# Ledger of designs, part 17: peptides against a protein of PDB entry 8YVU

Target 1, 39 residues: chain A of PDB entry 8YVU
Amino acid sequence: PQLCYILDAILFLYGIVLTLLYCRLKIQVRKAAITSYEK
Target 2, 160 residues: chain B of PDB entry 8YVU
Amino acid sequence: TWLTVLKKEQEFLGVTQILTAMICLCFGTVVCSVLDISHIEGDIFSSFKAGYPFWGAIFFSISGMLSIISERRNATYLVRGSLGANTASSIAGGTGITILIINLKKSLAYIHIHSCQKFFETKCFMASFSTEIVVMMLFLTILGLGSAVSLTICGAGEEL

## One batch from the design tools (peptide; made by RFdiffusion4, then SolubleMPNN)

Design b1_p9_5_s2 (from b1_p9_5, 7 letters changed)
Fold by OpenDDE base, seed 1:
Structure b1_p9_5_s2 (fold): chain B 39 residues (1-39), chain C 160 residues (1-160), chain D 39 residues (1-39), chain A 9 residues (1-9)
Amino acid sequence: as target 1 above (39 residues)
Amino acid sequence: as target 2 above (160 residues)
Amino acid sequence: as target 1 above (39 residues)
Amino acid sequence: LLLLLLESL
């Protein structure tokens, strides 16, 4: 049972980190698209 | 800047906030439907007795809706309104987290006092279940607070 | 204990989905960068 | 963004 809660915490942290990374990557894609459109 | 990033994702954050609020409301409703909290002895469900899942979900939903509307209409007055609502929702979320932590501590103390090595006792099972639900609600509340704070920062950045 | 495992399953699924989305997005960024370099 | 997420699903 304690292991389950630890796993939950790890997975939750992983989910947050992935969400942040996804947001950053999406911003990079948008920035690249804008730069391509201004050319 | 981080502000520009958050501004571009404001609608997404608002939707996430609404979704989180709806999930919290659903969990609250399910718990209230399955368990008559009024008949449960002790403060194991103190967060539910306080009605946190309901009012918290409402605040988060309103904040998220206002944020989405503000972003879509691009009206200055809506931005201010959204900022106010998000700030209020952030405060509500913080309060909710505090209540949930207190509830969690009480639930854990209850489990410890009753030496719940035998999971077959109804009281121990209920205390364990309560603890699990409170933890889930805590995680959801943290997510909601994170979205509300992010939206608040975005709104504050637009006013500057 | 069962609820903990359910939460783990949901978080795990969410993590997998986000990882796949992140990979797709990363590939798109790379493709966009290559196309911009060939111009 | 939501549409892109839906398309990405």
Scores: peptide ipSAE 0.468, ipTM 0.793, DockQ to the pose 0.023; fails the geometry check
Fold by OpenDDE base, seed 3:
Structure b1_p9_5_s2 (fold): chain B 39 residues (1-39), chain C 160 residues (1-160), chain D 39 residues (1-39), chain A 9 residues (1-9)
Amino acid sequence: as target 1 above (39 residues)
Amino acid sequence: as target 2 above (160 residues)
Amino acid sequence: as target 1 above (39 residues)
Amino acid sequence: LLLLLLESL
């Protein structure tokens, strides 16, 4: 039971980090798309 | 193509494989240090008795290292060696998963037979702890196998 | 305790899905960068 | 790629 909670914490942290990276990449894709539209 | 993507992520997959192997080795060593598995009655720790965390970790580590070296040197002989190591690691991972599933089934059966409502009973605690470790090792083994298979496909694509 | 294992499974699946989405976005960013270099 | 990874961090 305690190991399950530790695993949950690790997976939760991993999920947060990936979500942040995904958001940053999505912003970069949007910026690149805007720059391509202005050219 | 999917092959081109796998080639670009080959180093990342190799590092992930090494990391997974190191985690498996750490878990194996911790369990062996804390628990005298040789004196534990029953098959609850059958995967540990078989030495899977050790040999599995070695296979994954070697496979990951060879994959990274093969990518960096871009030599045909290293590519073939990496492919062979990744294939061997994939087979080892599949065998490990099978052993872990069997161990998990035995542990769950033990918990069911003894009606482990009282977690304070030494046998029930050991069975529960073993089950948790086996599940964690199973997840890590699946991740390692996924990386090894991906590297194998990448290496096979380079030989074609 | 059973809820913890269910949470682990959900978080694990979420992590896999996010990893796949991240890889797809990374490929899109690379394609956008290549297209901007050819213009 | 490494620079992009560093920028992503």
Scores: peptide ipSAE 0.434, ipTM 0.779, DockQ to the pose 0.019
Fold by OpenDDE base, seed 5:
Structure b1_p9_5_s2 (fold): chain B 39 residues (1-39), chain C 160 residues (1-160), chain D 39 residues (1-39), chain A 9 residues (1-9)
Amino acid sequence: as target 1 above (39 residues)
Amino acid sequence: as target 2 above (160 residues)
Amino acid sequence: as target 1 above (39 residues)
Amino acid sequence: LLLLLLESL
């Protein structure tokens, strides 16, 4: 049971980090799309 | 800019906030339907006794709905209303997290005091179940607070 | 303990889905960068 | 972007 709670904390942290990285990457895709439209 | 990105994702954040609120409400109603909290000894369900799943879900739902409406109508008065609702939801989320942390500490203390090695003991099962529900509600509250704070920052950036 | 494992399963699934989305988005950014360089 | 989000769901 303690190992399960530790796993939950690790997976939660991983989910937050991936969400932040996904948001950053989505911003990069949007910037790339704008740059391709101006050329 | 960061503000323009948040504005474009405001509807998504609002939907996420409403979804989080609905999940919290569903968990609250399920727990209230399955468990008679009034007959449970101790403060294991203190967050439920405080009505947090209900008022917290209402605040998050209102904040999310106002954010979506504000984005769709693009009116200055709706932006201010959404900012106010998001701020209130952020405060409600913060208070909810505090209540849930206190409940979690009490539940953990109860498990430690009763040396709950036997899962089949009714008291230990209830304490463990309560702890699991409180942890799930804590995660949902953190997600709701994150969405409300993001919407508040977006709304504040539109007013500046 | 069973609820903890269910939460772990949901968080794990969420992590996998986000990882796949991140990989797809990263490939799109790379394709957009290559297209902008050839012009 | 909304279509991409819907495709991501």
Scores: peptide ipSAE 0.462, ipTM 0.790, DockQ to the pose 0.022
Fold by OpenDDE base, seed 2:
Structure b1_p9_5_s2 (fold): chain B 39 residues (1-39), chain C 160 residues (1-160), chain D 39 residues (1-39), chain A 9 residues (1-9)
Amino acid sequence: as target 1 above (39 residues)
Amino acid sequence: as target 2 above (160 residues)
Amino acid sequence: as target 1 above (39 residues)
Amino acid sequence: LLLLLLESL
């Protein structure tokens, strides 16, 4: 049971980090699309 | 162009906040329906007794809805209202996290004091269940707070 | 304990989905960068 | 972008 809760914490942290990275990538894709539309 | 990007991010964050709030409300309702918390002696359900799943979910839902409405109507007064609601939701989320941490500590202390090696005892089962629910609620609250803070920063950036 | 394992399963699935989405976004960014370099 | 998000989903 303790190992399960530790795993939950690790997976949760991983999910947060991935969400932040996904948001950053999405912003980059949008910036690239905007730059392509202005050309 | 930048406004359009920020707008789409705000809508997504608002939807995420509403979804998080709805999940929290559902969990709160399920726990209240399955467990008569009023008859449970002890502070293992202190977060539920404080009504956090209910008011927290309401605050997050209102914040998310106001964010979406503000984005759709593109009115300055709605942007300020959304910023205010997101700020209030962020404060509420922080308070909720604090309550949940306190509840978690009490639940863990209860498990420790009663030496819950015998999982078959109803009290130990309830304390374990409470701990699990509190952890889930804590995770959802952190996600909701993250969305609310992000929306607040975006809204503040639009006012500058 | 059972709820913990259910949460682990959900978080694990979420992590996999986010990883796949991240990979897709990364590929899109690369394609956009290549298209911008050919112009 | 919603279409791209829906397409990404």
Scores: peptide ipSAE 0.464, ipTM 0.795, DockQ to the pose 0.020

Design b1_p9_5_s3 (from b1_p9_5, 6 letters changed)
Fold by OpenDDE base, seed 5:
Structure b1_p9_5_s3 (fold): chain B 39 residues (1-39), chain C 160 residues (1-160), chain D 39 residues (1-39), chain A 9 residues (1-9)
Amino acid sequence: as target 1 above (39 residues)
Amino acid sequence: as target 2 above (160 residues)
Amino acid sequence: as target 1 above (39 residues)
Amino acid sequence: LFLLLLESL
């Protein structure tokens, strides 16, 4: 049971980090799309 | 700019906040349907006795809806209203986290005192079940608070 | 304990989905960068 | 973008 809660904490942290990285990457895709439209 | 990104994600954050609220309501309803909290000895379900799943979900739902409406109508008065609702939801989320942490501590203390090696004892089962639900609600509350804070920062950035 | 494992399964699935989405977005950014360099 | 997020879901 303790290992399960530790795993939950790790997976939760991983999910947060991935969400932040996904948001950053999505911003980069949007910036790249805007720059391609201006050319 | 960071603010422009947050504006574009405001609707998504609002939807996430509403979804979090709906999940909290579902958990609250399930717990109320399965367990008679009024007859359970101790403060294992103190967060439910405080009505947190209900009022917290209402605050998050209102905040999310106001954020979506504010984004769609693009009106200055709605931005202020959304900012106020998001701020209130952030305060409610913080209070909810505090209540859930206190409940979690009580549940963990109960498990420790009763040396719950036997899962088959009704008291130990209830304490474990309560702890699991409280942890799930805590995670959902943290997600809701993160959404509300993000929306508050977006709204504050629009007023400046 | 069973709810903990269910939460782990949900978080794990979420992590996998986010990873796949991140990879797809990364590929899109790379494709956009290549097309902008050829112009 | 929201539709892309929904399609990604």
Scores: peptide ipSAE 0.469, ipTM 0.786, DockQ to the pose 0.023
Fold by OpenDDE base, seed 1:
Structure b1_p9_5_s3 (fold): chain B 39 residues (1-39), chain C 160 residues (1-160), chain D 39 residues (1-39), chain A 9 residues (1-9)
Amino acid sequence: as target 1 above (39 residues)
Amino acid sequence: as target 2 above (160 residues)
Amino acid sequence: as target 1 above (39 residues)
Amino acid sequence: LFLLLLESL
């Protein structure tokens, strides 16, 4: 039971990190698209 | 396009595979050191008795290392070696998943049969612990297999 | 304990999906960068 | 990719 909670914590942290990375990458794609449209 | 992306991520996939292998090896060694599986009756630790954490970790580690070396040196012989190692690691990963699923089923059946309402019973604790470790190993094996398959496809694309 | 394992499965699935989406987004960023360089 | 991962960290 304690190991399950540890795994949950690791997976939760991984999910948060990936979500932040995805958001940053999505913002970069949007910025690149805007810059391409202004040229 | 998909093959080109996999090629650019070969080093990353190799590092991920090595990391997965190291984690699997660490779990295997910890379980072997703490529980002395040789004295445990039953099939609760069948995946550990088969030595999967050890040989699986070796295959994934070799595959990852060869992939990184092959990408860095860009030599034809290393590409072939990496492809072979990645293929072997993919087969090993598939076999490992099968063993882990069988172990998980046995562990769940054991918990069900013994009506483990009292988690303080040594047998129920061991079965629960085994199930948790097997699930963790299964997840790591799926990740390792995904990386090995990706590297295999990339290597096969370079040989064509 | 059963709820913990269910949470692990959900978080694991979420992690896989996010990884695939991140890879796809990264490919799109790279394609956009290549297209911008060819112009 | 590793640099992008490091930059993302």
Scores: peptide ipSAE 0.472, ipTM 0.789, DockQ to the pose 0.022; fails the geometry check
Fold by OpenDDE base, seed 3:
Structure b1_p9_5_s3 (fold): chain B 39 residues (1-39), chain C 160 residues (1-160), chain D 39 residues (1-39), chain A 9 residues (1-9)
Amino acid sequence: as target 1 above (39 residues)
Amino acid sequence: as target 2 above (160 residues)
Amino acid sequence: as target 1 above (39 residues)
Amino acid sequence: LFLLLLESL
């Protein structure tokens, strides 16, 4: 049971990191789309 | 194409495979250091008795290293060697998953037979701990197999 | 203890889905960068 | 790509 909680913590951290990376990448895509529309 | 994406991530996949192998090796060594598996009664640690954490880690490590070397040198002979190593690692991963599933079934059966209501009983604790370790090893093996298969597909696409 | 294993499975699935979405988004960013370089 | 990944990290 303790190992399960450790795994949960690692997976949760991984999920948060991936979510942040996804948000940053989504912002970059939006910025690129805006710059293409202004040209 | 999907092959082009896999080619661009080949180094990353190789590093991931090596990391997975190292984690598996660390778990194997820790379990062997803390528990005398040879003196444990029953099949609770059957995957460890089979030496899976060791040989599986070696196969994944070799596959990952060869993949990285093949990508860096971009030589046809290294690509073929990497493909062979990745294929071998994929087979090893599949075998490891099978062993781990068998161990998991035995551990669960043991827990069921002994009606492990008292977690503090040494046998029940050991069976529970073994089950947890086996699940973690299974997870890592699936990740390693996924990386090895991805690298194999990438290597096969380069020969094509 | 059973709830912990269920949580692990959910977090694992979430991690896989996020990884796939991240890869798709990364491909979109690359395509946008290529289209901006050809103009 | 690796630099972009590092920058995104």
Scores: peptide ipSAE 0.449, ipTM 0.776, DockQ to the pose 0.019
Fold by OpenDDE base, seed 2:
Formats: structure tokens, sequence, C-alpha cells
Structure b1_p9_5_s3 (fold): chain B 39 residues (1-39), chain C 160 residues (1-160), chain D 39 residues (1-39), chain A 9 residues (1-9)
């Protein structure tokens, strides 16, 4: 049970980090798409 | 350019595979050090008794290393070697998953049979702990397999 | 403990999906960067 | 990619 909660904490942290990275990458894609459209 | 992108992805996948392998090895080592599995009666730790954390980690590490080396040298023979290693690692991962699932089933059955309502019973605690560790190892093995398969696909794409 | 394992499964699935989406998005960013460099 | 991942971090 304690290990399960530790795993949950790790997976939760991983999920948060991935979400932040995904958001940043999505913003980059949008910026790149806008720059490509202006060209 | 596409080859450079594929190479960068291959390196990343290789690093991920090595990291996964190292984590599996660390967990295996910790479990072996803490529980002294040799003295545990029963099949609760069958995956550990089979040495999966060790050989699985080795296979994934070798596959990852070969993938990185193949990427760096960009030699056709290394691509084939990496493909072979990744295929072997994929097979090893699949076997490991099977062993882990079997262990998980045995651990769950043990918990059920002993009516482990009392967590404070040493046997129930060990079975629960084993189940948790096996689940963690299963997740890591799935991640390693995913990396190995991805590397295999990339390597196959370079040969075509 | 059962709830913990369910949470682990959900978080794991979420992590896989996010990883796949991140990879796809990264490929898109790279393609956009290449197209911008050729212009 | 790892550097880009690190840079994205």
Amino acid sequence: as target 1 above (39 residues)
Amino acid sequence: as target 2 above (160 residues)
Amino acid sequence: as target 1 above (39 residues)
Amino acid sequence: LFLLLLESL
C-alpha cells in the first residue's frame, strides 16, 4: 500500500511534467505555424 | 535531415531504454537486498527468483547501448546489430511481462487464500509488497519494451 | 490499496497518451522548423 | 532530443 502511493506520486509528478512540456511544445507549434503562414 | 531526426529519436529512445533498465536493476537489487528472497518460501517472488530484474535490465541496457552506438557510427552493420539487439530485447521484455503477470497472479492468489485482512501478518505484508514491486517492474518493462519496439521500427526503416 | 492500483493504471495510461502526443507534437515542430529553414 | 528535453525543462 505504501509503495502504491509512492508510485502514484511518481506517476502524478510525471503526468504534471509531461503536461507542462506538452503545453510548451504546443505553444511552439503554434508559433511555428504562425511564422510559416506569414511567410 | 530525416535521418538526423530519426537518429535523434533513436538516441533518445536508447537513453530511455537504458534508464528504464537501470531503474529495473535498482529495484531488483533493492528487493533482493531487503527481502533476502532466497529464504522466502513460495512463488511470491518468482520473477525475482528467475532473475528477471537482472537479465531484463542487461538486455535493455545492451539494446540501448547498441542503439546509441549504431546512431553515432552510422554504419550499416551496426544498424543490423542494433535491430537484432532491439528484437532480442523486445522478446526479453515480452517474456519478462509474462513472468511478471504470472508472479502478480500468484501474489494475488496468495493474498486471497490467506485472507490477508490483517496487514500485520508478515506473510501478507510480503505478498502485498511483492505485488507492488511486481506492478512497478511491469510498468518499467512495458516502457522498456515500448522503447525497444520503437528502436526496432527505426532500425528497420533505415534498412529499407 | 485497490483504489491506489486503479489510480496507478489511470496515471500510467495518461502518461502513455501524453508521451505519444508529445512525440507527435515534437515531430510537427521539427517539420515546421525545417520548412522555415528552407524558406 | 535529450538536450531539447532538458532545455524544455
Scores: peptide ipSAE 0.483, ipTM 0.791, DockQ to the pose 0.022; fails the geometry check

Design b1_p9_5_s4 (from b1_p9_5, 5 letters changed)
Fold by OpenDDE base, seed 3:
Structure b1_p9_5_s4 (fold): chain B 39 residues (1-39), chain C 160 residues (1-160), chain D 39 residues (1-39), chain A 9 residues (1-9)
Amino acid sequence: as target 1 above (39 residues)
Amino acid sequence: as target 2 above (160 residues)
Amino acid sequence: as target 1 above (39 residues)
Amino acid sequence: LFLLLKQYL
């Protein structure tokens, strides 16, 4: 049971990091799309 | 397009494979150091008795190292060697998953038969611990297999 | 204990899905960068 | 990749 909770914590942290990275990438794609539309 | 992406991440996949192998080896070593599996009656540690954490870790480590070396040297002979090693590691990973699933089924059956309401019974504790370790090893094996398959696809794409 | 294993499975699936989405988004960013360089 | 990482940072 303790190992399961440790794994949950690692996977949760991984999920948060990936979500933050995904949000940043999505913002970059949007900025690039806006810049290409203004040209 | 997919092949180009995988080629760019080949080094990362190789490192991930080596890391996965090292973690599996560490778990295997810890379990063998804490528990004398040879004296444990039952099939709750069948994956450990089969030596999977050791030989699986070796296969993944070799595959990952060969993949990294092949990428760095960009030589045709190394690409073929890496492809062969990755294919072998993928087969080993698939076999490992099968062994782990069988072990999980046996462990779950053991828990069910003994109606492990009393977690403090030594047999129930060992079965629960085995199940937890096997699940962790299964996740690591899936990650290792994913990296090995990805590297195999990259190598095959370079030969075409 | 059973809830912990269920949570592990959900978090693992979430991690895989996010990784795939991240890879797709990264490819889109790269394509956008190449298109902006050709202009 | 380093430039992308630097842009992320």
Scores: peptide ipSAE 0.373, ipTM 0.772, DockQ to the pose 0.016
Fold by OpenDDE base, seed 1:
Structure b1_p9_5_s4 (fold): chain B 39 residues (1-39), chain C 160 residues (1-160), chain D 39 residues (1-39), chain A 9 residues (1-9)
Amino acid sequence: as target 1 above (39 residues)
Amino acid sequence: as target 2 above (160 residues)
Amino acid sequence: as target 1 above (39 residues)
Amino acid sequence: LFLLLKQYL
């Protein structure tokens, strides 16, 4: 059971990091779309 | 477009493959150091008895290293070599997954037969521990296979 | 203990989906950057 | 990866 909890912690941390990266990329895509629309 | 993305991530995938291989090797070494698998009766550690953590780690490490070297040197002969190594590593990964699934089934069957509600029995503890390790190794093997397949597709795309 | 394994499976699936979405967004950002550079 | 990190900064 302890190994399962360690794996959960690692996967949870990975999920948080990926979510933050995804949000940042989504903001960049939106900025790029706005810039392309102004041209 | 997908090939271009894979090419740009080839080094990352190679590093991930090496890291996965090293983790598998570390787990294999730790298990072999803590548990004398040779004295354990049954097929609970069949994946370890087959030496999968060792040879699997070697194949993935070689594949990852060749992929990184191929990307850095951008030589056609290295690309072909990396493609071959990645293909071999993908086959090895698939075989490893099969072995791990069989091991997992046997371990789960053992737990079910012995009704391991009381974790205080040494056999139940070992079966549970084996199941946990096998699951971790299965996840690592799936990640390794995913990286090897991605590198294989990337290498095949460079040959076209 | 069974709940831990279920959580691991969910987190693993979530990680895979996020990785795929991240890759797709990264491609979109790159395409947008190329289009902005050609203008 | 470094370029991605630079894009995030």
Scores: peptide ipSAE 0.397, ipTM 0.777, DockQ to the pose 0.017
Fold by OpenDDE base, seed 4:
Structure b1_p9_5_s4 (fold): chain B 39 residues (1-39), chain C 160 residues (1-160), chain D 39 residues (1-39), chain A 9 residues (1-9)
Amino acid sequence: as target 1 above (39 residues)
Amino acid sequence: as target 2 above (160 residues)
Amino acid sequence: as target 1 above (39 residues)
Amino acid sequence: LFLLLKQYL
């Protein structure tokens, strides 16, 4: 049971990190699209 | 376009595969050091008894290393070697998933039959611990298989 | 303990979905960069 | 690719 909670913590942290990276990448795509539209 | 993307991520997938292999090997070594799997009654550690964490980790490690080397050297002979290793690793991963699922079912059945309310009992503790380790190994094996399949598709696309 | 294993399964599925979405978004960024270079 | 990596960092 304790190992299960440790795994949950690791997976939760991984999910948060991936979500932050996804958000940053999405913002970059939007910035690139705006710059391409202004040219 | 998908093949081109997979080619660009080939090194990353190879590194991920090696990392997965190392984690599987570490778990296998820890379990073998703490528990005498050969003396455990039942099929709770059937995946470990079959040696999956060891041979699976070796196959994934070799596949990942060959993929990284193939990408860095851009040599046609290395591409074929990487494709072969990735295919073998994909087969090993699929077999490993099957073994782990069977082990998980047996471990869960053991816990259910013995009504393991007292987790401090040695047999119930071992069954619970085995279930947790098998679940972790299953997740890592799925990730490794995903990497190996992706690398195989990338290598096949380079041969065409 | 049963709730922990269910949570592990949900978090694992979430991690896979996020990885796929991240890959798709990375492809979109690369396509946008190529299109911007050709202009 | 290196420029994209630099933009990501």
Scores: peptide ipSAE 0.376, ipTM 0.785, DockQ to the pose 0.015
Fold by OpenDDE base, seed 2:
Structure b1_p9_5_s4 (fold): chain B 39 residues (1-39), chain C 160 residues (1-160), chain D 39 residues (1-39), chain A 9 residues (1-9)
Amino acid sequence: as target 1 above (39 residues)
Amino acid sequence: as target 2 above (160 residues)
Amino acid sequence: as target 1 above (39 residues)
Amino acid sequence: LFLLLKQYL
C-alpha cells in the first residue's frame, strides 16, 4: 500500500512536469508560427 | 519523416533504455537483498525466480549502450550490432511482459485465496509487495520495449 | 489500495498520451524553425 | 538536446 502511494506520487509529479513542458512547447510553437507569418 | 525524427531521438531513447535497465536492476537487487525468494512459499515472485530483472536489465543496457555507440561512431557494423541488440531486447521485453502478467495474476489470485483482509499478515504483506513491484516492473518493461522497438525501426531505416 | 491501482492506471495512460503529444509538438516546433530559416 | 533544453529553460 505504501509503495502504491509512492508510485502515485512519482506518476503525478511526472504528469505535472510533462503538462508544464507541453504548455511551454505549445507557446513556443505559437511564437514560431507568429514569427513565420510576420516575415 | 518519422525515421528522421527517430534518428534524432535515438540517443534519448538509448539513454531511456539504459535508465529503465538500471531501475530494473536496482529493483531486482533490492528484492534479492531484502527478501530471500528461495524461502518464500508459492509463485508470488515467479518473475524474480525467472531472473527477469537481471537478464532484462542486461539486454536493455547492452541495447541502449550499442545504440548510443552506433549513433556516435556512425559505422555500418555498429548499426547492425545495435539493430540486433535492439531486436533481442524487444523480444526479451515481450517475454518479460508475459512473465510479469503471469506473476501479477498469480499474486492477485494469492491475495484473493487468502482473503487478505489483515494486511499485517506476513504472507499478505509479501503478496501485496510483490504485486506492487511487478506492476512497477511491468511499466518499466513497457517503456523499455517502446524504446527498443523505436531504436529497431531507426536502425532498420538506416540499413535501407 | 484498489483505488491506488486505478489511479496508477489513469496516471500511466495520461503519461503516455502526454508523451505522444509532446513528441508531435516537438516535431511541429522543428518544422516551424526550418520553414522560418528557409524564408 | 542540451542546447534545446537550455533554450527551453
Scores: peptide ipSAE 0.397, ipTM 0.779, DockQ to the pose 0.018

